# Peptides against a protein of PDB entry 1LOE: the designs that were tried, part 11

Target 1, 181 residues: chain A of PDB entry 1LOE
Amino acid sequence: TETTSFSITKFGPDQQNLIFQGDGYTTKERLTLTKAVRNTVGRALYSSPIHIWDSKTGNVANFVTSFTFVIDAPNSYNVADGFTFFIAPVDTKPQTGGGYLGVFNSKDYDKTSQTVAVEFDTFYNTAWDPSNGDRHIGIDVNSIKSINTKSWKLQNGKEANVVIAFNAATNVLTVSLTYPN
Target 2, 181 residues: chain A of PDB entry 1LOE as posed
Amino acid sequence: TETTSFSITKFGPDQQNLIFQGDGYTTKERLTLTKAVRNTVGRALYSSPIHIWDSKTGNVANFVTSFTFVIDAPNSYNVADGFTFFIAPVDTKPQTGGGYLGVFNSKDYDKTSQTVAVEFDTFYNTAWDPSNGDRHIGIDVNSIKSINTKSWALQNGKEANVVIAFNAATNVLTVSLTYPN

## One batch from the design tools (peptide; aimed at target 1 I87 Y109 N148)

Design b1_p12_5 (made by RFdiffusion4)
Pose (drawn by RFdiffusion4):
Structure b1_p12_5 (pose): chain A 181 residues (1-181), chain P 12 residues (1-12)
Amino acid sequence: as target 2 above (181 residues)
Amino acid sequence: PPFFDKIVTSFE
């Protein structure tokens, strides 16, 4: 049995248990992944590796993560590219920016990726996004093309509370995001 | 992890 847990309710200026990649930094008690600036990537990883499954037994971990996040755009129309919570190898580095969300490099399945991410996507990329053109939540496994999506209406500047849970018994990955009110 | 390809999805 192995458990890993943590909580950070206010981020400080020297959050030594995070690894920052790209433009990720902490400011005014928040984790800032990108400022409202063009063509940039920010990533932050919890510093400890987490044992998510075991080859000897074949057991897989149950887990829950929750966080509040804010997307603050200049207006409700010109908004790119989005935000992900991701599970990747211990040595993950930033991948392609823009619509690939710093996490993937292709629309095709790439076995060497070894990452699954839940995306909160604010920009329709004709090549792989749901053709309805809506902003959406997606579950991505080794590709930027989501295996499943759900339209989501972004509330600019507002806090969204999200819970992602994985139940090892069913292999169900559940994502909930709620806007207050 | 091989179970990544076995993930079932749900939204709330």

Design b1_p12_5_s1 (made by RFdiffusion4, then SolubleMPNN; from b1_p12_5, 5 letters changed)
Fold by OpenDDE base, seed 3:
Structure b1_p12_5_s1 (fold): chain B 181 residues (1-181), chain A 12 residues (1-12)
Amino acid sequence: as target 1 above (181 residues)
Amino acid sequence: APFFDNLKTSFK
């Protein structure tokens, strides 16, 4: 067995281990996915492929990722869609459809996408989001329509801590979001 | 099947 790890505490202007897509960029040592305007999509990929699942042997890796983020979304109507942490094939490209968080392009399950995402969703899309209209954390497998969601009480402009862990033995993906202060 | 097939989920 082997382990791959990386840590980025300060995002620099020339971050060699990230591939920026769309409007994604770094500023003030932060990763910024979009501009504060309409019709913007940005992504950042870890530049090296991660061997999570081996189709030949069937081996599956455990993984844990953690990050902090800030979202400014003071209301539920004049805001963007949120963002995702995602795992996708190496040739993944940003998607521009509204509400799809730059990752998906359909509410129907599409196995060819081969994409798993944890969404932090700030905009209610009637067609696929939980009917209660709450801002939510979602786990998305090959579809923008989450296989599971949890209501998320956004603390506007505050730093949130996220931990996402996958246990290969149990096949469980666990998501935690906390506001430390 | 890929690891996310029949994925189980939990919110902590």
Scores: peptide ipSAE 0.744, ipTM 0.967, DockQ to the pose 0.862
OpenDDE base, seeds 1, 2, 4, 5: peptide ipSAE 0.734, 0.742, 0.712, 0.730; ipTM 0.966, 0.966, 0.964, 0.965

Design b1_p12_5_s2 (made by RFdiffusion4, then SolubleMPNN; from b1_p12_5, 4 letters changed)
Fold by OpenDDE base, seed 3:
Structure b1_p12_5_s2 (fold): chain B 181 residues (1-181), chain A 12 residues (1-12)
Amino acid sequence: as target 1 above (181 residues)
Amino acid sequence: APFFDKIKTAFK
């Protein structure tokens, strides 16, 4: 067995262990995914491939990730879609379809996508989002249509703490979001 | 891939 880990507390202007895609960049030691304008997509990938699952043997690794984020979305209509933490094949490319969070391109389950994402979704898309229209956390497996969601009471402009863990023994992906005091 | 089909979810 082996373990891979990394930690980025301050995102620098020349962050060698990240691959920036689209409009993603760093400023003031933060990772900034998009500009505050329409039609912008940005992503950042960890630069080294991580062996999370083995397609030949079926072996799956445990993993845990944590991060903090801030979103400015004071209303539900004049805002962008939100963002995701995602795991995807090494040759993954940003997707530009509206509502797909730069990661997916279909509401139908597509096994060829090989993508798992945790979404923090600030815009209600009638075609696939929970019918209550709430801002939500979603767990997405090979589709923008989440396999599970939880209503999320966004504290606008405040730092949220996220922990995402996968237990390979149970196959359970656990997501936690909190706003510290 | 079996990994994707076996994922279960939980919110903590």
Scores: peptide ipSAE 0.687, ipTM 0.952, DockQ to the pose 0.822
OpenDDE base, seeds 1, 2, 4, 5: peptide ipSAE 0.673, 0.676, 0.652, 0.673; ipTM 0.951, 0.948, 0.944, 0.949

Design b1_p12_5_s3 (made by RFdiffusion4, then SolubleMPNN; from b1_p12_5, 4 letters changed)
Fold by OpenDDE base, seed 3:
Structure b1_p12_5_s3 (fold): chain B 181 residues (1-181), chain A 12 residues (1-12)
Amino acid sequence: as target 1 above (181 residues)
Amino acid sequence: APFFDKLKTSFK
């Protein structure tokens, strides 16, 4: 049995255990994924590969991740798309297509993507988002079209606590979002 | 097959 863990309480200007892609950067001890302008995408990857699934042995690991985030999106139209926590192959590259959260590039299922994401989606894309138009949390497997969603009432500018857990025995991914204050 | 092929999901 092997366990890998890391914790980042303060994001520094030279965060050695993160790989920054696109416009991602750190400021004021926070990870900032995008600039406050149009047509920006940014990502940050944990710098070391993590063995969640071993294709040779078939072994699957449990995992749990937690983080706190703030989004400023006071309306539903003049805002960006949101962000994701994602798991992808080590050679993953940012995607620039609008609405794809920098991770995906199609609403069609693409097994070659090998990407799982939990999205926190602030912009309604009629082509794939839930028809009620609500801001939502989604679980995405190899597609921007979520396999499951939950309506999310954004508390604008407030800190949200997220816990994402995967149980390998049951094959269940559980997502929790709360506003403690 | 990768673990996510038959992923089950839950929102807490």
Scores: peptide ipSAE 0.737, ipTM 0.965, DockQ to the pose 0.866
OpenDDE base, seeds 1, 2, 4, 5: peptide ipSAE 0.687, 0.702, 0.710, 0.695; ipTM 0.956, 0.956, 0.964, 0.957

Design b1_p12_5_s4 (made by RFdiffusion4, then SolubleMPNN; from b1_p12_5 with V8K E12K)
Fold by OpenDDE base, seed 2:
Structure b1_p12_5_s4 (fold): chain B 181 residues (1-181), chain A 12 residues (1-12)
Amino acid sequence: as target 1 above (181 residues)
Amino acid sequence: PPFFDKIKTSFK
């Protein structure tokens, strides 16, 4: 077995273990994905490839990630789509289609995308989001159309703590979001 | 990978 781990408490101006894509950058020790304007997409990838599956043995890795984020979305109309934590192939590129969170390009299931994402979605896309229109957390497997969602009561401008864990023995992806304050 | 098709979900 092998283990890969990293921790970034303060994001520096030259964060060597991240690959920035699109409008992603660091400022004031925070990772900032987009500018506060329309039609902007940014991503940051961990610079070292992570082996989550072995095609020869069939072994699948467990993983756990935690992070803190702040979103400013004072309304549900003039706001961006949100963001994701995602796992994708090493040659992954930003996707620019509206509502696809920079990660996907279709609501149809596409196994060739090989992408899993946990979305924190602040904009209601009628074509694929939960019909109640709530801001939501979604788990996305090879599609922007989530395999499961949970309503998310956004505390605007407040720090949220996220824990995402995958148990390879059970194939369960667990997501927890809390506001400690 | 194939295990993606087997992913189940849980929200805490």
Scores: peptide ipSAE 0.742, ipTM 0.973, DockQ to the pose 0.923
OpenDDE base, seeds 1, 3, 4, 5: peptide ipSAE 0.735, 0.730, 0.716, 0.723; ipTM 0.972, 0.971, 0.970, 0.970

Design b1_p12_6 (made by RFdiffusion4)
Pose (drawn by RFdiffusion4):
Structure b1_p12_6 (pose): chain A 181 residues (1-181), chain P 12 residues (1-12)
Amino acid sequence: as target 2 above (181 residues)
Amino acid sequence: SWFFDNINTSFE
């Protein structure tokens, strides 16, 4: 049995238990992944590796993460590219920016990726996004093309609360995001 | 992570 847990309710200026990659930094008690600036990537990782499954027993971890996040765009129309919570190898480095969300390099399945991410995607990329053109939440496994999506209406500058849970008994990954009110 | 390809999905 192995458990890993943590909580950070207010980020400080020297959050030593995070690894920052790209433009990720903490400011005014928030984790800032990108400022409202063109063509940039920010990532932050919890510093401890987490044991998510075991080859000797074949057991897989149950887990829950929750966080509040804000997307603040210049207006409701010109908004790119989005935000991900991701599970990747211990040595993960930033991948392709733009619509690939710092996490993937292809629209095709890439076994060497070994990452699954839940995306909160604010920009329709004709090549792989749901053709309806809506902003959406997606579950990505080794590809930027989501295996599943759900349209989501972005509330600019507002706090969204999200819970992602994995139940090892069903292999169900559930994502919930709520806007207050 | 073999089980990544066996993940079922749900949204709330």

Design b1_p12_6_s1 (made by RFdiffusion4, then SolubleMPNN; from b1_p12_6, 6 letters changed)
Fold by OpenDDE base, seed 2:
Structure b1_p12_6_s1 (fold): chain B 181 residues (1-181), chain A 12 residues (1-12)
Amino acid sequence: as target 1 above (181 residues)
Amino acid sequence: MPFFDNLKTAFK
């Protein structure tokens, strides 16, 4: 078996292991996905392809990722959609449709998308989001319509710690979000 | 090509 790992403690001006798409960029040692304006999409991809699925053996790799993020969304109406951690094919391109978090383009399940995302969703889209209207964490498989969601009480402007783990043996994706005290 | 087919999920 092989293991691939990386860590980025501080995002530099010349972050060689990231591919930036759209409005994504680094500043002040942070990765900034979007400008504080409407209809902006920014993404950053790890520059090296990661073999999560082996076409020859059919094996799927375990993975675990952790990161810290800050969202400034003081209200629920004059805000962006949120952001995602996602896994997609190497030729993935940013998607510009509103509410699709730059990753998806439909609420219909499309297995050919081969895209999985964990969303941190700050905007209620009536067509696919949980009906309670809560900000939420969602797990999205080949669709912006989450296969599972959890209400998320955003602490505005505070750093959240996220851990996402996938166990291939059990086929379980686990998501944890905490605000350190 | 069972890429995340029938994925199970959990929140901690």
Scores: peptide ipSAE 0.608, ipTM 0.921, DockQ to the pose 0.825
OpenDDE base, seeds 1, 3, 4, 5: peptide ipSAE 0.546, 0.605, 0.547, 0.583; ipTM 0.918, 0.921, 0.915, 0.947

Design b1_p12_6_s2 (made by RFdiffusion4, then SolubleMPNN; from b1_p12_6, 5 letters changed)
Fold by OpenDDE base, seed 2:
Structure b1_p12_6_s2 (fold): chain B 181 residues (1-181), chain A 12 residues (1-12)
Amino acid sequence: as target 1 above (181 residues)
Amino acid sequence: MPFFDNLKTKFE
């Protein structure tokens, strides 16, 4: 049995415990996933692999993560797709399909992708997003089509606090988002 | 590979 933990309060210009993919980078001590242009994908991976699932023992790890983010999306039409916190295989690569948040590539369930994500989605994709068109939080398992969603009232440009917790014994993933104002 | 098979979810 092992435990892995890390904390990053300020993101430096040479953050050694992160692997940047695509247009992901650090600036002003913040992690920035994309350039503010169309057709951009950026990701940052924790540099050390984490044993969420152990193939030898079959054990699944508990985990909890918390982070703060800011999104600037003053409208609902000329905006990016949002972002995710995700867990994926170590050889994961950015996905470039529009609307897939750089993580997925299909709305069809694909168990072999071994990817779970919590999405903070700012763009309505008719093919898979909730029909009400709301900005939303979604939980995605092996598909961009969320297994569960919650409407999200984005406070533009303000810091949101997120907590994501997984209980392996109960197989429950819990997501909370709050604006402390 | 039961990775997140039958995952249950909750928003708080």
Scores: peptide ipSAE 0.665, ipTM 0.926, DockQ to the pose 0.836
OpenDDE base, seeds 1, 3, 4, 5: peptide ipSAE 0.605, 0.662, 0.590, 0.603; ipTM 0.925, 0.924, 0.922, 0.920

Design b1_p12_6_s3 (made by RFdiffusion4, then SolubleMPNN; from b1_p12_6, 7 letters changed)
Fold by OpenDDE base, seed 2:
Structure b1_p12_6_s3 (fold): chain B 181 residues (1-181), chain A 12 residues (1-12)
Amino acid sequence: as target 1 above (181 residues)
Amino acid sequence: MPFFNDLKTSFK
């Protein structure tokens, strides 16, 4: 077995362990994914590939990740779609379709995508989002249409703490979001 | 390819 770990407390101007895609960049020690304008996509990838699945043995790695984020979305209409934490193949490219969070390109399940994401979704897309229209946390496997969602009461402009854990033995992905104050 | 096949989910 092997273990890979990393920690980024402050994002520097030349963050060598990140690959920036689209409009993603660092400023004021924060990772900023997009400009506050329409039709913008930004991503940041950890620069070293992580061996999450062994094709020879079929074993899948356990993982746990934690991060803090801030979203400014004062309303539900004139806002962006949100963002994701995602795992995708090393040749992954930004996706520009509206509502797909820069990661997916269809609500149809595509097993060849090999992409999983935890979405923090601030915009209601009628075609695939929960019908109640709530802002939500979603777990997306090979599709923007979440396999499970939870309503999320956004505290606008406040720091949220996220923990995402995957247990390979039980095949359970667990997501926690809290506001520490 | 077993990558996240039949993934189970939980929200805390």
Scores: peptide ipSAE 0.617, ipTM 0.923, DockQ to the pose 0.826
OpenDDE base, seeds 1, 3, 4, 5: peptide ipSAE 0.552, 0.608, 0.525, 0.545; ipTM 0.908, 0.919, 0.911, 0.910

Design b1_p12_6_s4 (made by RFdiffusion4, then SolubleMPNN; from b1_p12_6, 6 letters changed)
Fold by OpenDDE base, seed 2:
Structure b1_p12_6_s4 (fold): chain B 181 residues (1-181), chain A 12 residues (1-12)
Amino acid sequence: as target 1 above (181 residues)
Amino acid sequence: MPFFDDLKTKFE
């Protein structure tokens, strides 16, 4: 067995433990996923592969991650789709379909994608998002259509604290989001 | 082993 851990408090201009994809970049010591324009996708991957699931042994790892983010979305119509924390195969590439958060490409369940994501979704996609139209947190397994969602009252421009924990023994993924200020 | 099959979820 092995344990992998990392912490990034300030994102530098040459953050060597991240692989940037698409329009992802660092500025002002923050990780920025997209340029503030339409039709942009950006991602950042931890540079070393981690053994969340080992196909040879069948072992599944526990994990916990925490991060702070800020979203500027002053309205609900002229905004981007949001972002995700995700786990995907090492050869994962950005997905460009609108509304798929750069991670998925279908609302149909695709076991072969082997992708799990926690989405912080700021745009209502009628085809798969909760019908109430609320901004929401979603948990996505092999599909952009979340297996579970929670309405999220975005505090525009304020820092949100997120904790995501997975217990392999119980197969439970727990997500918390709080605004300390 | 299926990857995250039957994943249970909780929001806190």
Scores: peptide ipSAE 0.677, ipTM 0.931, DockQ to the pose 0.783
OpenDDE base, seeds 1, 3, 4, 5: peptide ipSAE 0.596, 0.670, 0.583, 0.589; ipTM 0.924, 0.928, 0.920, 0.922

Design b1_p12_7 (made by RFdiffusion4)
Pose (drawn by RFdiffusion4):
Structure b1_p12_7 (pose): chain A 181 residues (1-181), chain P 12 residues (1-12)
Amino acid sequence: as target 2 above (181 residues)
Amino acid sequence: AWYDNINTSITV
């Protein structure tokens, strides 16, 4: 049995248990992944590797993560590219920016990727996004093309509370985001 | 891999 847990309710100026990649930094008690600036990537990882499954036994971890996040755009129309919570190899480095969300490099399945991410996507990319053109939440496994999506209406500047849970018994990954009110 | 066996559900 192995458990890993942590909580950070207010981020400090020297959050030594996070690894920052790209423009990720902490400011005014928040984790800032990108400022409202063009063509940039920010990533932050929890510093400890987590044992998610075991080859000797074949057992896989149950887990839950929750966080509140804010997307603050200049207006409700011109908003790109989005945000991900991701599970990747211990040595993960930023991948392609823009619509690939710093996490993937292709619309095709890439076995060497070894990452699954839940995206909160605010920009329709004709090449791979749901053709309805809506902003959405997606589950991505080794590709920017989501295996599953759900339209989501972004509330600019507002706090969204998200819970992502994995049940090892069913292999169900559930994602919930709620806007207050 | 473990993640290739993922089933999904999304609530907004």

Design b1_p12_7_s1 (made by RFdiffusion4, then SolubleMPNN; from b1_p12_7, 8 letters changed)
Fold by OpenDDE base, seed 3:
Structure b1_p12_7_s1 (fold): chain B 181 residues (1-181), chain A 12 residues (1-12)
Amino acid sequence: as target 1 above (181 residues)
Amino acid sequence: SPFDKLKTKLTV
């Protein structure tokens, strides 16, 4: 059956297969989501729609994505919220509410949003984050309140490797994060 | 959508 794939090793200044939203941009061949200031939101979308789920036929696709990232968050208070890998309808717009990672706008479950995200969360929001206050990875389905979380020990300024895989047969989303040495 | 009943596994 149909397979769609893409790979971006170096993010160029005119990356035609990405749609930039908000403050998202490229610099030094990296995708940079925000300015290093307060109150900034940025996103980048793959420019072509991806057929993950067809509501008419019920067909669901498998997918695997991998990426590396660096976060500078030397403390728990004077830092931004983190970032997400997300899947949303093609008309998705950036959300500016604090703590919502530019993707969501409520902790209430809303199936009509049709948005799923893997969050790499560096700021503790008492209203919805795990009570232990740890930096964490979370799976967010139609809400900023994660359906599952795992504490994550950030290695500040170091490159992390992420693999996100969805198995349609089992309906399991698997996320792995490692720091290679 | 299938994500409404999503199962998850997280490894860190």
Scores: peptide ipSAE 0.662, ipTM 0.963, DockQ to the pose 0.907
OpenDDE base, seeds 1, 2, 4, 5: peptide ipSAE 0.643, 0.656, 0.641, 0.649; ipTM 0.960, 0.961, 0.959, 0.960

Design b1_p12_7_s2 (made by RFdiffusion4, then SolubleMPNN; from b1_p12_7, 9 letters changed)
Fold by OpenDDE base, seed 3:
Structure b1_p12_7_s2 (fold): chain B 181 residues (1-181), chain A 12 residues (1-12)
Amino acid sequence: as target 1 above (181 residues)
Amino acid sequence: SPFDKLKTKLDV
């Protein structure tokens, strides 16, 4: 058995264990995914492949990740789409379609994408988001259309703490979000 | 993959 772990408390200007895609960059020791303008997509990948699922052996790893984020989205209309934590094949590329959070490109389920994401969604897309129009946390498997969502009361500009855990024995992904202040 | 049949819990 093997265990891989990493921790980034301060994101540096030359963060060697991250691969930046699109407009992703670091500033003031924080990871910033996009510019504050339209039509921008940015991502950051952990630079080493993680052996979460081995199709040959059938082995599935447990994992847990935690992070803190801030979103500025004072309204529901003049805002970007949000962001995701995601797991995808090593050759994953940014997706530029509006509303797809830089990760997906269809609301149709496509098992070949082998992509799972936890979305923190700040923009209501009528075609696939929950009909109540709430900002929401979602879990996306091979589609931008979430398999599960929960309304999220955004504390605008405040730091949120997230914990995402996957239990391979039960095949359960658990997401928790709290505002410590 | 195991995620094709993923079960979920959201605590928000």
Scores: peptide ipSAE 0.696, ipTM 0.967, DockQ to the pose 0.897
OpenDDE base, seeds 1, 2, 4, 5: peptide ipSAE 0.666, 0.689, 0.664, 0.671; ipTM 0.962, 0.965, 0.961, 0.962

Design b1_p12_7_s3 (made by RFdiffusion4, then SolubleMPNN; from b1_p12_7, 9 letters changed)
Fold by OpenDDE base, seed 3:
Structure b1_p12_7_s3 (fold): chain B 181 residues (1-181), chain A 12 residues (1-12)
Amino acid sequence: as target 1 above (181 residues)
Amino acid sequence: SPFDKLKTKLNV
């Protein structure tokens, strides 16, 4: 058995254990995914591959990740789409379609994408988002259309704490979001 | 992959 772990408390200007894609960059010790303009996509990948699922042996790893984020989205219309924590094949590339959070490119389920994401979605896309129009947390498996969602009351500009845990024995992904202040 | 049949829990 093996265990891989990493921790980044301060994101540096030359963060060697991250691969930046698109407009992703670091500033003031924070990871910033996009510029505050239209038509921008940015991502950051952990630079080493993680052995979560081995198709040959069938082995599946447990994992837990935690992070803190801030979103500025004072309204529901003049805002970007949000962001995701995602797991994808090592050759994953940014996706530029609007509303797809830089990760997906279709609402149709495609098992070959082998991509799972937890979305923190701030923009209502009629074609696939929950019909109530609420900002929401979603879990996306091989599609931008979430397999499960829950309404999320964004505390604008406040730090949110997230814990994402996967239990391989039960095949359950648990997402917890709290505002400490 | 195991995620094809993923079960979920959201605590928001």
Scores: peptide ipSAE 0.713, ipTM 0.969, DockQ to the pose 0.899
OpenDDE base, seeds 1, 2, 4, 5: peptide ipSAE 0.691, 0.709, 0.681, 0.696; ipTM 0.966, 0.967, 0.964, 0.965

Design b1_p12_7_s4 (made by RFdiffusion4, then SolubleMPNN; from b1_p12_7, 8 letters changed)
Fold by OpenDDE base, seed 3:
Structure b1_p12_7_s4 (fold): chain B 181 residues (1-181), chain A 12 residues (1-12)
Amino acid sequence: as target 1 above (181 residues)
Amino acid sequence: SFFDNLKTQLNV
């Protein structure tokens, strides 16, 4: 067996273990995906390929990741789409379609995408989001249309703690979000 | 495969 791990407590201006795509950048030791303007997409990838699933053998690794984030979205109409944590092939490219969170490009299941994402979605897209219109956390498998969602009460401008864990023995992906006191 | 067998749990 093999284990790969990394930790970034402060995002520097020359973060060698990240690949920045689109408008993603670092400022004040934070990773910033976009500016507060329209028509921007930003991503950051861990620079080294990680062997999570093997298409030949079918083997799948356990993994766990944790991070904190802040979103400024005081309303549901004059805001951007949110963001994702995602796992994708090494040659993944940012997607610019509105509402697709820079990761996907269709609500139809596309097995060739080989992409899984946890979305923190702040904008209601009628075509694929839960009909209640709530801001939500979703798990996206090869599609922007989530296979599972849960309503999320955003605490505007507050730090949220996220833990994402995958258990290969049970095939369960668990996502936890909390707002610490 | 990973994509076909994924189960999920969301704790918010």
Scores: peptide ipSAE 0.715, ipTM 0.969, DockQ to the pose 0.833
OpenDDE base, seeds 1, 2, 4, 5: peptide ipSAE 0.664, 0.698, 0.657, 0.680; ipTM 0.962, 0.966, 0.963, 0.964

Design b1_p12_8 (made by RFdiffusion4)
Pose (drawn by RFdiffusion4):
Structure b1_p12_8 (pose): chain A 181 residues (1-181), chain P 12 residues (1-12)
Amino acid sequence: as target 2 above (181 residues)
Amino acid sequence: VTLSDVVDLKNV
């Protein structure tokens, strides 16, 4: 049995238990992944590796993560590219920016990726996004093309509370985001 | 907004 847990309710200026990659930094008690600036990537990882499954037993971990996040755009129309919570190898480095969300390099399945991410996608990329053109939440496994999506209406500047849970008994990954009110 | 799917973490 192995458990890993943590909580950070207010981020400080020297959050030593996070690894920052790209433009990721903490400011005014928030984790800032990108400022409202063009063509940039920011990533932050919890510093401890987490044992998610075991080859000897074949057991896989149950887990839950929750967080509140804000997307603040200049207006409701010109908004790119989005935000991800991701599970990746211990040595993960930033991948392609733009619509690939710093996490993937292809629309095709890439076995060497070994990452699954939940995306909160605010920009329709004709090549791989749901053709309806809506902003959406997606589950990505080794590809920027989501295996499943759900349209989501972004509330600019507002706090969204999200819970992602994995049940090892069913292999169900559930994602819930709520806007207050 | 809710979304779910089956994901096998051993085969990621």

